Peptides against a protein of PDB entry 2L9B. Designs and how they scored, part 7

Target 1, 91 residues: chain A of PDB entry 2L9B
Amino acid sequence: ANFLSQKFPELPSGIDVNINMTTPAMMISSELAKKPKEVQLKFLQKFQEWTRAHPEDAVSLLELCPQLSFVTAELLLTNGICKVDDLIPLA
Target 2, 91 residues: chain A of PDB entry 2L9B as posed
Amino acid sequence: ANFLSQKFPELPSGIDVNINMTTPAMMISSELAKKPKEVQLKFLQKFQEWTRAHPEDAASLLELCPQLSFVTAELLLTNGICKVDDLIPLA

## One batch from the design tools (peptide; aimed at target 1 L32)

Design b1_p12_6 (made by RFdiffusion4)
Pose (drawn by RFdiffusion4):
Structure b1_p12_6 (pose): chain A 91 residues (1-91), chain P 12 residues (1-12)
Amino acid sequence: as target 2 above (91 residues)
Amino acid sequence: HKEVIEDLKELL
């Protein structure tokens, strides 16, 4: 993964989830949604600028690392910026 | 890029 070792070498793997009692998706929501609204908006706007400045980098990262792909989508959902039906066009 | 990684870690 030369693309990552060059640009994104310190990518987090994610937390370990016991999916015998808790689903990853539910944890994903409660994880981002338990945060104050300012955080999702701060991340998304800051990330929006970074991805505009680096469309290839940002898109390719989302290509390989799904946490961010859906992290962005869940933050869009919790703020009401986008809905699930708006994400299927992306899917 | 590092800054984005750090921001991402804050969300994970």

Design b1_p12_6_s1 (made by RFdiffusion4, then SolubleMPNN; from b1_p12_6, 7 letters changed)
Fold by OpenDDE base, seed 2:
Structure b1_p12_6_s1 (fold): chain B 91 residues (1-91), chain A 12 residues (1-12)
Amino acid sequence: as target 1 above (91 residues)
Amino acid sequence: SSELVQLLKSLL
């Protein structure tokens, strides 16, 4: 919680993320969609930079919080950064 | 998750 808030201040707060993957992820995505595009892109940018610097920790984080995988994928798609076909290997 | 990490790292 404090890690995510510190590392990614663009993340929406006040959402109770449970073990269910898709529902909380969709909630997060919905909340992010309410923010300016620049905030959404800033989230992705910082996440990407951190991921490049700490790939093993990024894997651990995404395993710990599978919701983030969904959120990241949706942000990539909705901002036209990647195509659906690019996500096929992830399924 | 590792696949997504790899994808994210490869983007511009």
Scores: peptide ipSAE 0.321, ipTM 0.835, DockQ to the pose 0.053
OpenDDE base, seeds 1, 3, 4, 5: peptide ipSAE 0.317, 0.305, 0.306, 0.319; ipTM 0.840, 0.830, 0.830, 0.837

Design b1_p12_6_s2 (made by RFdiffusion4, then SolubleMPNN; from b1_p12_6, 6 letters changed)
Fold by OpenDDE base, seed 1:
Structure b1_p12_6_s2 (fold): chain B 91 residues (1-91), chain A 12 residues (1-12)
Amino acid sequence: as target 1 above (91 residues)
Amino acid sequence: SSELIQMLKSLL
């Protein structure tokens, strides 16, 4: 069992990454884009609600799964919820 | 990570 897949089934299952051909970020972005917009938004909503209810667990999860931070940022950007400039304070 | 979470909480 995978915690992420069970808790957030909206996320792609993942694929092999060939860093010699492309970046991991590009591959993640591509996989996310395959999901319908409503599924992407549903993930963000569920993740937001979960982080509000379990803030300490959310921090731990993002530290253990750095790719999830990218996923979150990517979905916020691609769905027009925030802009790149909004992410600058996170650097 | 904490900052990202805080930002997420303020959106949507």
Scores: peptide ipSAE 0.256, ipTM 0.840, DockQ to the pose 0.054
OpenDDE base, seeds 2, 3, 4, 5: peptide ipSAE 0.249, 0.246, 0.253, 0.246; ipTM 0.838, 0.835, 0.839, 0.834

Design b1_p12_6_s3 (made by RFdiffusion4, then SolubleMPNN; from b1_p12_6, 6 letters changed)
Fold by OpenDDE base, seed 1:
Structure b1_p12_6_s3 (fold): chain B 91 residues (1-91), chain A 12 residues (1-12)
Amino acid sequence: as target 1 above (91 residues)
Amino acid sequence: SSELVEMLKSLL
């Protein structure tokens, strides 16, 4: 249907992301956490590869959908790919 | 967002 669902089918659908920055993002993260680790990692890999190929679009997407930034950070932390200290420069 | 993009590109 929408761009995110098509490009990243690993993302859960049917969640309202138009309320605020935090609550919808937490819901998305929770839904992704219910998926197998391989699905979570595939999402991150696809997102990374797309970001490398389309960095300008990636920035625009994260600005338009700040929830996705939270989701990405959450997945990186929960899968042990980075530590909290690694995110400090992003604050 | 730009910083997160740059960080993501360097991981995995």
Scores: peptide ipSAE 0.309, ipTM 0.836, DockQ to the pose 0.054
OpenDDE base, seeds 2, 3, 4, 5: peptide ipSAE 0.297, 0.308, 0.301, 0.297; ipTM 0.824, 0.836, 0.830, 0.828

Design b1_p12_6_s4 (made by RFdiffusion4, then SolubleMPNN; from b1_p12_6, 6 letters changed)
Fold by OpenDDE base, seed 1:
Structure b1_p12_6_s4 (fold): chain B 91 residues (1-91), chain A 12 residues (1-12)
Amino acid sequence: as target 1 above (91 residues)
Amino acid sequence: ASELVEMLKSLL
C-alpha cells in the first residue's frame, strides 16, 4: 500500500475483490479485453518501457499485486506476443 | 515476478 501510494499518487480507490489472484486477474483482464487491440498493445508497450526504466519498482509492484502478473500474462497470450510454453518457466 | 519482468523487457 505504501509503495503504491508513493509511486502512483493518482491511483483510484478501485473496487473490492476476493483475497486471491484468480478473481482479480479475471476482472482486470476482462476490462482490458474490452479495449481495442491497439490500446492493449500500447498499454503493454508503456508498461514495458516503465519496467525497463524502473525494473526494481516493477518487481515490487508484481510482488505486491500478484494478480497483475496473471493480467500481464493474459495480455501477452491473447495478443499473440508469447505462447503458453514461454510462461511455463515462470510458474 | 522478477522472471516475468525480465521476460517482458525482452518482448515487443
Scores: peptide ipSAE 0.506, ipTM 0.903, DockQ to the pose 0.057
OpenDDE base, seeds 2, 3, 4, 5: peptide ipSAE 0.504, 0.505, 0.503, 0.504; ipTM 0.903, 0.902, 0.902, 0.903

Design b1_p12_7 (made by RFdiffusion4)
Pose (drawn by RFdiffusion4):
Structure b1_p12_7 (pose): chain A 91 residues (1-91), chain P 12 residues (1-12)
Amino acid sequence: as target 2 above (91 residues)
Amino acid sequence: SSTKLVELLQSL
């Protein structure tokens, strides 16, 4: 993964989830949604600028690393910026 | 999908 070793070498793998009692998706929501609204908005706007400045980089990262793909989507959902039905056009 | 997500974010 030369693209990552060059640009994104320190990508986090994610937390370990015991999916025998908790689903990843539910944890994903409670994870981002338990955060104050300012965080999701701060992340998304800062990230929005970064991805506008670097569309290839940002898209390719989302291509390989799904946590961010759905992290962004869940943050869009919790703020009401986008709905699940708005994400299926992306899917 | 990732390109579409980037485009969606930039269009917001």

Design b1_p12_7_s1 (made by RFdiffusion4, then SolubleMPNN; from b1_p12_7, 4 letters changed)
Fold by OpenDDE base, seed 4:
Structure b1_p12_7_s1 (fold): chain B 91 residues (1-91), chain A 12 residues (1-12)
Amino acid sequence: as target 1 above (91 residues)
Amino acid sequence: SARKLVEFLESL
């Protein structure tokens, strides 16, 4: 099994999105933006906690799914958690 | 990078 199947056994099979990276990221961000702010913040908190507990897995996930880095950045910005200047040195 | 983003997220 691949990394995703091993670390997230309950994850559905998913769909192959055979397009550029930006479009999927925007679509995901759009869907998340439809949720209440409270839900978005709770999601970020849980992701942060998981990242702290499993930093190596978090890095692997973002390397395998680069669109999630865009999504994470967008969530941080839109919820006022950080500023654009904070993201500049993260290249 | 993914690693830098993870480290940044942990700092928040």
Scores: peptide ipSAE 0.645, ipTM 0.938, DockQ to the pose 0.895
OpenDDE base, seeds 1, 2, 3, 5: peptide ipSAE 0.644, 0.644, 0.643, 0.645; ipTM 0.938, 0.938, 0.938, 0.938

Design b1_p12_7_s2 (made by RFdiffusion4, then SolubleMPNN; from b1_p12_7, 4 letters changed)
Fold by OpenDDE base, seed 2:
Order: structure tokens, then sequence, then C-alpha cells
Structure b1_p12_7_s2 (fold): chain B 91 residues (1-91), chain A 12 residues (1-12)
């Protein structure tokens, strides 16, 4: 049983990306950055709501998809929700 | 870490 398949049954297949941590994170962040700031904030809000309701699943997701940690951090920074110094202790 | 980030995000 795959975690993503179970928890996100409607998840699309996605596209292949170079096998490194930074490239997929940058691509996701770039696509999100093309959206209006209001949409970006909605995504963050919904993600926060989900992580509050399902913290262990959220941890599992970020462990499985570490690129999402970078994406989340980038969204927080670019939208002025937190500062770089806030993220340093999270390593 | 993933856990620390989740906890941080939840604290905002």
Amino acid sequence: as target 1 above (91 residues)
Amino acid sequence: SARKLVEFLNSL
C-alpha cells in the first residue's frame, strides 16, 4: 500500500524531473509563483489546516516528498509569513 | 526536519 495512493487517491501522475532535491522544489515553487498571491495564501492555509488535523500524515508526506519542505519554506518566505531565521532551527 | 517543519507550520 502506497502512502500517496491511500491518502491522496485522486493525485495525478505528475511529470518526471531531474533526480535531485532542488530541481523539483524549484519547479513546484515556480509554478506556484505564477499564481496570484491570494491563491498561494489559500494553498498555505489549506495545507496548514490539513497538517493541524493530520500531523503524523503531514510528517510522513514531507518525509516521502522532501521537496515539499523546500516548497513550503519558499512559500512562507516569499509571502512574508516568516523569515529565514525562523527556518534555521527546523533543520 | 519534517516534524519540526510541521510543528512550525502549525504554530503560525
Scores: peptide ipSAE 0.668, ipTM 0.945, DockQ to the pose 0.880
OpenDDE base, seeds 1, 3, 4, 5: peptide ipSAE 0.664, 0.665, 0.667, 0.665; ipTM 0.944, 0.944, 0.944, 0.944

Design b1_p12_7_s3 (made by RFdiffusion4, then SolubleMPNN; from b1_p12_7, 5 letters changed)
Fold by OpenDDE base, seed 2:
Structure b1_p12_7_s3 (fold): chain B 91 residues (1-91), chain A 12 residues (1-12)
Amino acid sequence: as target 1 above (91 residues)
Amino acid sequence: AARKLVEFLESL
């Protein structure tokens, strides 16, 4: 049983990206950055709400898709939600 | 790291 398939049955296949951590994170962040700031904030809000409701699934997701941790951090930073110093202890 | 980020995100 695949975690993504079970928890996100409507998840699209996506596209192949170079197998390093930075590239997929940068690509996702770049695509999100093309959206209006209001949309970016909505994404963060929905992710936060889902995380609060399903913290263990959120942990599993970020373990499975570590690029999403970088994406989340980037969104938080670029939208002024937190500062770099806030993220340092999270390593 | 994943758990810490989740907890941080929840705190915002």
Scores: peptide ipSAE 0.650, ipTM 0.936, DockQ to the pose 0.910
OpenDDE base, seeds 1, 3, 4, 5: peptide ipSAE 0.647, 0.648, 0.649, 0.647; ipTM 0.936, 0.936, 0.936, 0.936

Design b1_p12_7_s4 (made by RFdiffusion4, then SolubleMPNN; from b1_p12_7, 4 letters changed)
Fold by OpenDDE base, seed 2:
Structure b1_p12_7_s4 (fold): chain B 91 residues (1-91), chain A 12 residues (1-12)
Amino acid sequence: as target 1 above (91 residues)
Amino acid sequence: SAEKLVEFLNSL
């Protein structure tokens, strides 16, 4: 079993998108942006809690799905949690 | 990098 299936057995198959880094990130961010701010913040909170508990798995997930890094960054920026300058050194 | 982002996220 691959990493996603093993760590997230309930994960759906998803939807095929264009093979590039930006399109998947934009689509995910767009869908999240449709949710109330409270839902977006709750998502970030739960993701943070998981990354704190499982930092190595979080790194593996983001390496496997780099679009999620862009999504996370955009959520942080659009919700005023951090600034662009905070993300620059994270490249 | 993924590692740096995780570390940053955890620091917030």
Scores: peptide ipSAE 0.643, ipTM 0.937, DockQ to the pose 0.907
OpenDDE base, seeds 1, 3, 4, 5: peptide ipSAE 0.641, 0.642, 0.640, 0.642; ipTM 0.936, 0.937, 0.936, 0.936

Design b1_p12_8 (made by RFdiffusion4)
Pose (drawn by RFdiffusion4):
Order: sequence, then C-alpha cells, then structure tokens
Structure b1_p12_8 (pose): chain A 91 residues (1-91), chain P 12 residues (1-12)
Amino acid sequence: as target 2 above (91 residues)
Amino acid sequence: PTQFVEYFMEFL
C-alpha cells in the first residue's frame, strides 16, 4: 500500500467491537452521534476543505479505508446534511 | 470512528 505509506501511513485501524451483542453500525451511530454537534460539523467542514484541496488523495483514502467513508455518511445523517437515501447514490 | 475523526483533525 505505497499510496498510504507515502501519504497516509498512520491510518487508524478502528476499535474492536464485540459483535455478539452490539452491531458495528449501531456503535458507529452512537459513536459519532454521542458527540456534540460542533464536532461533526467541525470535522466535515475541515474535511470538506481538505478533500477539495486533495480530491485524489481524499477519494483514494475513502476507497481503501471504509471507516471514514461511513463516518462521513453517519455525520451527514446525524446533522441532517444528507439522508440514507442520499447515500445510496453514492453506493 | 472516533479514531479517524481524531486522526484527521490532527492531520489536517
């Protein structure tokens, strides 16, 4: 993964989830949604600029690392920026 | 998820 070792070498793997009692998706929502609204908006706007400045980098990272793909989507959902039906065009 | 948020908040 030379693309990552060059640009994104310190990518987090994610937390370990016991999916015998808790689903990853539910944890994903409660994870981002338990945060104050300012955080999702701060991340998404800052990230929006970064991805505009670096469309290839940002897209390719989302291509390989799904946590960020759906992290962004869940943050869009919790703020009402986008809905699930708006994400299927992306899917 | 939070790890990625924290990572990119520091990274950007």

Design b1_p12_8_s1 (made by RFdiffusion4, then SolubleMPNN; from b1_p12_8, 10 letters changed)
Fold by OpenDDE base, seed 5:
Structure b1_p12_8_s1 (fold): chain B 91 residues (1-91), chain A 12 residues (1-12)
Amino acid sequence: as target 1 above (91 residues)
Amino acid sequence: PLEVINWLLEKI
């Protein structure tokens, strides 16, 4: 079975977006930015906890969905958790 | 991806 289907059986099919990396990341970030800051922080917290508990799955997820690395960085930046300079190693 | 994970763990 596909990794995403196995780990996230309730994951919807979604929709197609532009093929470049920036567009899908921007789209996701835009949607998340519409949520209250508390929700954004909770999301980051849950993602961190999940990542800590399942580091191999987290790596697999980011390899399969590289746009999520951009989304995560954007959330950290916009919520004041990191500075732009802190993102340099990820570029 | 691993670098992103490590970065995430140290920042949040």
Scores: peptide ipSAE 0.248, ipTM 0.808, DockQ to the pose 0.059
OpenDDE base, seeds 1, 2, 3, 4: peptide ipSAE 0.243, 0.245, 0.240, 0.243; ipTM 0.806, 0.806, 0.804, 0.805

Design b1_p12_8_s2 (made by RFdiffusion4, then SolubleMPNN; from b1_p12_8, 11 letters changed)
Fold by OpenDDE base, seed 3:
Structure b1_p12_8_s2 (fold): chain B 91 residues (1-91), chain A 12 residues (1-12)
Amino acid sequence: as target 1 above (91 residues)
Amino acid sequence: GLPVIDWLLEKI
């Protein structure tokens, strides 16, 4: 089993998507944008907490699913937590 | 380490 299957055994199967970075990121961001602001902020908070508690797993996750980096950046921008210029380290 | 992780921990 891969990293995701091992660490998240209850993870749903998912859906078919094109194998690229843009499409998956856009899909996830679109779905999250439909949620209330409070929910979006909670997701960011929980992701930060998990990352702090599990730094190695966080690295593995983001290397395996780099689309999540774009999703995170989008949420930060949308919720006014940062400006576009703050994303320079990710460019 | 990944830049996005450092960025995430810093900005949130």
Scores: peptide ipSAE 0.170, ipTM 0.779, DockQ to the pose 0.057
OpenDDE base, seeds 1, 2, 4, 5: peptide ipSAE 0.163, 0.148, 0.155, 0.145; ipTM 0.770, 0.755, 0.766, 0.752

Design b1_p12_8_s3 (made by RFdiffusion4, then SolubleMPNN; from b1_p12_8, 9 letters changed)
Fold by OpenDDE base, seed 2:
Structure b1_p12_8_s3 (fold): chain B 91 residues (1-91), chain A 12 residues (1-12)
Amino acid sequence: as target 1 above (91 residues)
Amino acid sequence: PLEVVDWLLEKI
């Protein structure tokens, strides 16, 4: 089994997207933006907690799914948790 | 990705 299926056994199959970085990030961000603000904030909170508890797995996840870095950044911006200048070190 | 992880823990 691959990393994702091992760590996230209930992970859905997903959908095909254009093979690039921007498209999948934008698609995920748009879907998350359709959720209530409290759901978006809960996602960020749980993602942070999971990352704190499993930093090596978090690195592996972000290497396998680099679009999630952009998605997280977009959620932070949209919810006013950070500003664009705060993302400069990640560029 | 390690930098993203560290940044995530700092900002959220």
Scores: peptide ipSAE 0.296, ipTM 0.836, DockQ to the pose 0.059
OpenDDE base, seeds 1, 3, 4, 5: peptide ipSAE 0.291, 0.285, 0.290, 0.293; ipTM 0.835, 0.832, 0.835, 0.836

Design b1_p12_8_s4 (made by RFdiffusion4, then SolubleMPNN; from b1_p12_8, 9 letters changed)
Fold by OpenDDE base, seed 5:
Structure b1_p12_8_s4 (fold): chain B 91 residues (1-91), chain A 12 residues (1-12)
Amino acid sequence: as target 1 above (91 residues)
Amino acid sequence: GLPVVEWLLEKI
């Protein structure tokens, strides 16, 4: 079993993005925006806590699922937690 | 598992 299957045995397969209909970024942003603000903030909180407790696993997860990097940045920006200029040094 | 991450990975 691969890393994701071991660490997240109940993880769904996910969905593919149809780039003929939209861009991946637009699709992700749209799906995130469908969720209440409290759900978005809960993700950031729990992901932060988990990352602090499991930094090596977090790195592996982000390497395997690079879309999560976009998600975290998008949520930080759309919820006014940071500005674009704050993320520039991290690029 | 981490449900909030699982939810996210289901959608994207």
Scores: peptide ipSAE 0.040, ipTM 0.597, DockQ to the pose 0.189
OpenDDE base, seeds 1, 2, 3, 4: peptide ipSAE 0.040, 0.031, 0.027, 0.030; ipTM 0.596, 0.604, 0.595, 0.604

## One batch from the design tools (peptide; aimed at target 1 W50 V59)

Design b1_p13_1 (made by RFdiffusion4)
Pose (drawn by RFdiffusion4):
Structure b1_p13_1 (pose): chain A 91 residues (1-91), chain P 13 residues (1-13)
Amino acid sequence: as target 2 above (91 residues)
Amino acid sequence: SFGERLVELLQSL
């Protein structure tokens, strides 16, 4: 993964989830949604600028690392920026 | 790709 070793070498793997009692998706929501609204908006706007400045980098990272793909989507959902039905066009 | 469509969506916001 030369693209990552060059640009994104310190990508987090994610937390370990016991999916025998908790689903990853529910944890994903409670994870981002338990945060104050300022965080999701701060992340998404800052990230929006970074992805505008670096569309290839940002898209390719989302291509390989799904946590961010859905992290972005869940943050869009919790703020009401986008709905699930708005994400299926992305899917 | 999904990532490209997501970036485009974010940039259009």

Design b1_p13_1_s1 (made by RFdiffusion4, then SolubleMPNN; from b1_p13_1 with E8K L9F Q11E)
Fold by OpenDDE base, seed 2:
Structure b1_p13_1_s1 (fold): chain B 91 residues (1-91), chain A 13 residues (1-13)
Amino acid sequence: as target 1 above (91 residues)
Amino acid sequence: SFGERLVKFLESL
């Protein structure tokens, strides 16, 4: 079993996307953007809390699924949680 | 890695 199946056994099946980081990120971000802002913010809050509690797993997740890094960044920007200048040093 | 830096950034927010 891979990292995702072991750590997130409740994950639903995914869909096939282009073999790159950008397309999956855009698709995920697009779907999340359809949710109300309060839902997006709650998601980010929960993700932040989980990340704080499990930083090593969070890193592993984002390294395994780099598209999620872009999704997270996009959510942070679109919801006004941070500015582009805050993310530039991370690139 | 970018993911590692992003995690640290998230923790700082």
Scores: peptide ipSAE 0.620, ipTM 0.930, DockQ to the pose 0.822
OpenDDE base, seeds 1, 3, 4, 5: peptide ipSAE 0.616, 0.614, 0.617, 0.619; ipTM 0.930, 0.929, 0.930, 0.930

Design b1_p13_1_s2 (made by RFdiffusion4, then SolubleMPNN; from b1_p13_1 with R5K L9F Q11N)
Fold by OpenDDE base, seed 5:
Structure b1_p13_1_s2 (fold): chain B 91 residues (1-91), chain A 13 residues (1-13)
Amino acid sequence: as target 1 above (91 residues)
Amino acid sequence: SFGEKLVEFLNSL
């Protein structure tokens, strides 16, 4: 089991994340979820800006730290930025 | 890769 499959079973598993990778994702998401929605949105906004400015580095980061993909996906879903149907094609 | 797709998706929002 991985974070995304547990939290959002309707989504494909994507990259298989073992417990060592899943736990950090869950922890990060949990901590972010404690923040006000406005803070979460601001974080996403800044992350988006960074990925726009540094798309190659962003890809490298997500490949190096795949747990961040799960975190990002959850943030997008929980904040109503996108729907599950939007993420399914990405997997 | 998924990372590439996610970055592209995120940037499109």
Scores: peptide ipSAE 0.645, ipTM 0.932, DockQ to the pose 0.791
OpenDDE base, seeds 1, 2, 3, 4: peptide ipSAE 0.627, 0.630, 0.629, 0.628; ipTM 0.933, 0.934, 0.933, 0.933

Design b1_p13_1_s3 (made by RFdiffusion4, then SolubleMPNN; from b1_p13_1 with E4Q L9F Q11E)
Fold by OpenDDE base, seed 2:
Structure b1_p13_1_s3 (fold): chain B 91 residues (1-91), chain A 13 residues (1-13)
Amino acid sequence: as target 1 above (91 residues)
Amino acid sequence: SFGQRLVEFLESL
């Protein structure tokens, strides 16, 4: 079993996307953007809390699924939580 | 790594 199946046994099945980071990120971000702002913010809050509780797993997740890094960044930007200047140093 | 930096950034918010 891979990291995702072990740490997130309740994950639903995914869909096939292009073999790159950008397309999956765009697809995920697009779906999340359809949700109300409060839902997006709550998601980010829960993700932040989980990250604080499980930083090593969070890093592993983002390294295994780099598309999620872009999704997270997009959510942060679109919801006005941070500015592009805040993310530039992370690249 | 980028993942590490993003995690640290996220925690700082």
Scores: peptide ipSAE 0.616, ipTM 0.929, DockQ to the pose 0.881
OpenDDE base, seeds 1, 3, 4, 5: peptide ipSAE 0.612, 0.613, 0.614, 0.613; ipTM 0.929, 0.929, 0.929, 0.929

Design b1_p13_1_s4 (made by RFdiffusion4, then SolubleMPNN; from b1_p13_1 with R5K L9F Q11E)
Fold by OpenDDE base, seed 1:
Parts: sequence; C-alpha cells; structure tokens
Structure b1_p13_1_s4 (fold): chain B 91 residues (1-91), chain A 13 residues (1-13)
Amino acid sequence: as target 1 above (91 residues)
Amino acid sequence: SFGEKLVEFLESL
C-alpha cells in the first residue's frame, strides 16, 4: 500500500488534475472556501494537531502532494492566521 | 523542503 492508502484508508480515490501546482491548489482551496469560516478554522486546527502528533507523516504528505502546501498556505492567509511576509522565509 | 518548513511554521502558530 502507498503512503496515502496506509495513512488515510478512507480517502476517496479523487480525480486526476494537471501536474502543475497552481491548478490543483486552486481547486482544493475553492472547495474549502465554500465552507463557513468556523469550519475552515476547525480544519486548520485539526491539521495543526495532526502535524504535531505525526510530524514525519505530515512532511511526507506535503512532499507527496505538494499542492497541499499551497492549499494550507492559502487557508492560513485567507483566515488571517498569518501574513504573506510570514510565509516568504519558508519559500 | 518547503513542506518541512511549512509544518514547522504551522506548529508554531
């Protein structure tokens, strides 16, 4: 079993998108943006808690699915959790 | 990697 199937056995199969980073990130962010702010914040909180509990898996996930790094960054920015200047040193 | 740095940043918030 690959990483995703092992760590997230209940994930749906998903759909293929083009291999650039921007398009899949925009698609995911668009879906998340449809949710209420409290839901988005709860999602980020749970993701933060998960990364603290499983930092190696979190890094592996973001390296396997680099579009999720952009999605995470977008969620942080749109919900006012951090500023663009906070992310620049990470790039 | 960016992913690693982002995880560390996320945990710091």
Scores: peptide ipSAE 0.593, ipTM 0.923, DockQ to the pose 0.846
OpenDDE base, seeds 2, 3, 4, 5: peptide ipSAE 0.593, 0.592, 0.591, 0.591; ipTM 0.923, 0.924, 0.923, 0.923

Design b1_p13_2 (made by RFdiffusion4)
Pose (drawn by RFdiffusion4):
Structure b1_p13_2 (pose): chain A 91 residues (1-91), chain P 13 residues (1-13)
Amino acid sequence: as target 2 above (91 residues)
Amino acid sequence: HKEVMEDLEELLE
């Protein structure tokens, strides 16, 4: 993964989830949604600028690392910026 | 790039 070792070498793997009692998706929502609204908006706007400045980098990262792909989507959902039906066009 | 990785790490924690 030369693209990552060059640009994104310190990518987090994610937390370990016991999916015998808790689903990853539910944790994903409670994880981002338990945060104050300012955080999702701060992340998404800051990230929006970074991804505009670096469309290849940002897209390719989302291509390989799904946590961010859906992290962004869930933050869009919790703020009402986008809905699930708006994400299927992306899917 | 590093900052994006740190922001992502914070969200994943």

Design b1_p13_2_s1 (made by RFdiffusion4, then SolubleMPNN; from b1_p13_2, 7 letters changed)
Fold by OpenDDE base, seed 3:
Structure b1_p13_2_s1 (fold): chain B 91 residues (1-91), chain A 13 residues (1-13)
Amino acid sequence: as target 1 above (91 residues)
Amino acid sequence: SSEVSRWLAELLS
């Protein structure tokens, strides 16, 4: 029905951040750290491909879910793909 | 894209 359901029909239920009494940033960082490097890179590749194929949808998604911008930035930084200074102009 | 969907689900709550 909504944008997320339409674009991601296989989207399962999420994890409630409040269960662990953590901050969103901490939750994101923790979840990312659980993933092997190859999985992190695969995610970046798939997200990049999808973004290129659906740029307008990507913009909408990132506006609706700004945490994904944090996810992407963190993955780029932690995997050494870019430096903090590279992202400053985008902030 | 099942992996992407799962990641999104984990992070979008």
Scores: peptide ipSAE 0.068, ipTM 0.623, DockQ to the pose 0.322
OpenDDE base, seeds 1, 2, 4, 5: peptide ipSAE 0.062, 0.061, 0.060, 0.046; ipTM 0.626, 0.612, 0.627, 0.612

Design b1_p13_2_s2 (made by RFdiffusion4, then SolubleMPNN; from b1_p13_2, 7 letters changed)
Fold by OpenDDE base, seed 2:
Structure b1_p13_2_s2 (fold): chain B 91 residues (1-91), chain A 13 residues (1-13)
Amino acid sequence: as target 1 above (91 residues)
Amino acid sequence: SSEVSQWLKELLS
């Protein structure tokens, strides 16, 4: 068992991406858009609170699962919480 | 965290 299996049991397995049909970013964006706004906003709120309370675990998670960084940014942008320029310093 | 896992399941599954 690795860090992810131990610290975050029952993580979703994910979805395969056909690189000839779409990019990973487009696939993630499409899947996120299928969820109700209430679910999207709840995730943002809870994940924000958790990362503040557990910054070392959050860094480890985001390093091992960099797609979650994209998820967070995408949700912030699509829900009008921030704009692209707000994310530039983080890139 | 089982709580974090549940949030991810709700969002991504």
Scores: peptide ipSAE 0.278, ipTM 0.821, DockQ to the pose 0.685
OpenDDE base, seeds 1, 3, 4, 5: peptide ipSAE 0.273, 0.268, 0.265, 0.273; ipTM 0.819, 0.816, 0.815, 0.818; seeds 1, 3 fail the geometry check

Design b1_p13_2_s3 (made by RFdiffusion4, then SolubleMPNN; from b1_p13_2, 7 letters changed)
Fold by OpenDDE base, seed 5:
Structure b1_p13_2_s3 (fold): chain B 91 residues (1-91), chain A 13 residues (1-13)
Amino acid sequence: as target 1 above (91 residues)
Amino acid sequence: SSEVSKWLAELLS
C-alpha cells in the first residue's frame, strides 16, 4: 500500500473539477465557505497539533495532496488568523 | 491517521 492508503485509509477520493466552469481554487474556497466556522477552526487546530506531532507525515501528506496547502492558507485568511502578507514567503 | 481522515472528511465532504 502507498503512503496515503496506509496512513489515511479513510481519506476521501475527491471529485473532478471542470476547469471550464470554475477554477480548482474557486471550488475549494466555495466548499470551505459552506462549512460552519467552528468546523473550520476545529480543523485548523487539530491539523496544527497533528503537524507538530507528526512533521514527517505532514510533509508527505502535503507533497501528495498539494491542494491541502491551499485549504490551510484559505482557512487562515478567511478566519482572520493571518494576513495575505504573512503568506507571501510561502507562495 | 484515521483521525486526520475524519477531519478532512468533515471539512471537505
Scores: peptide ipSAE 0.307, ipTM 0.833, DockQ to the pose 0.737
OpenDDE base, seeds 1, 2, 3, 4: peptide ipSAE 0.037, 0.027, 0.059, 0.061; ipTM 0.595, 0.566, 0.602, 0.614

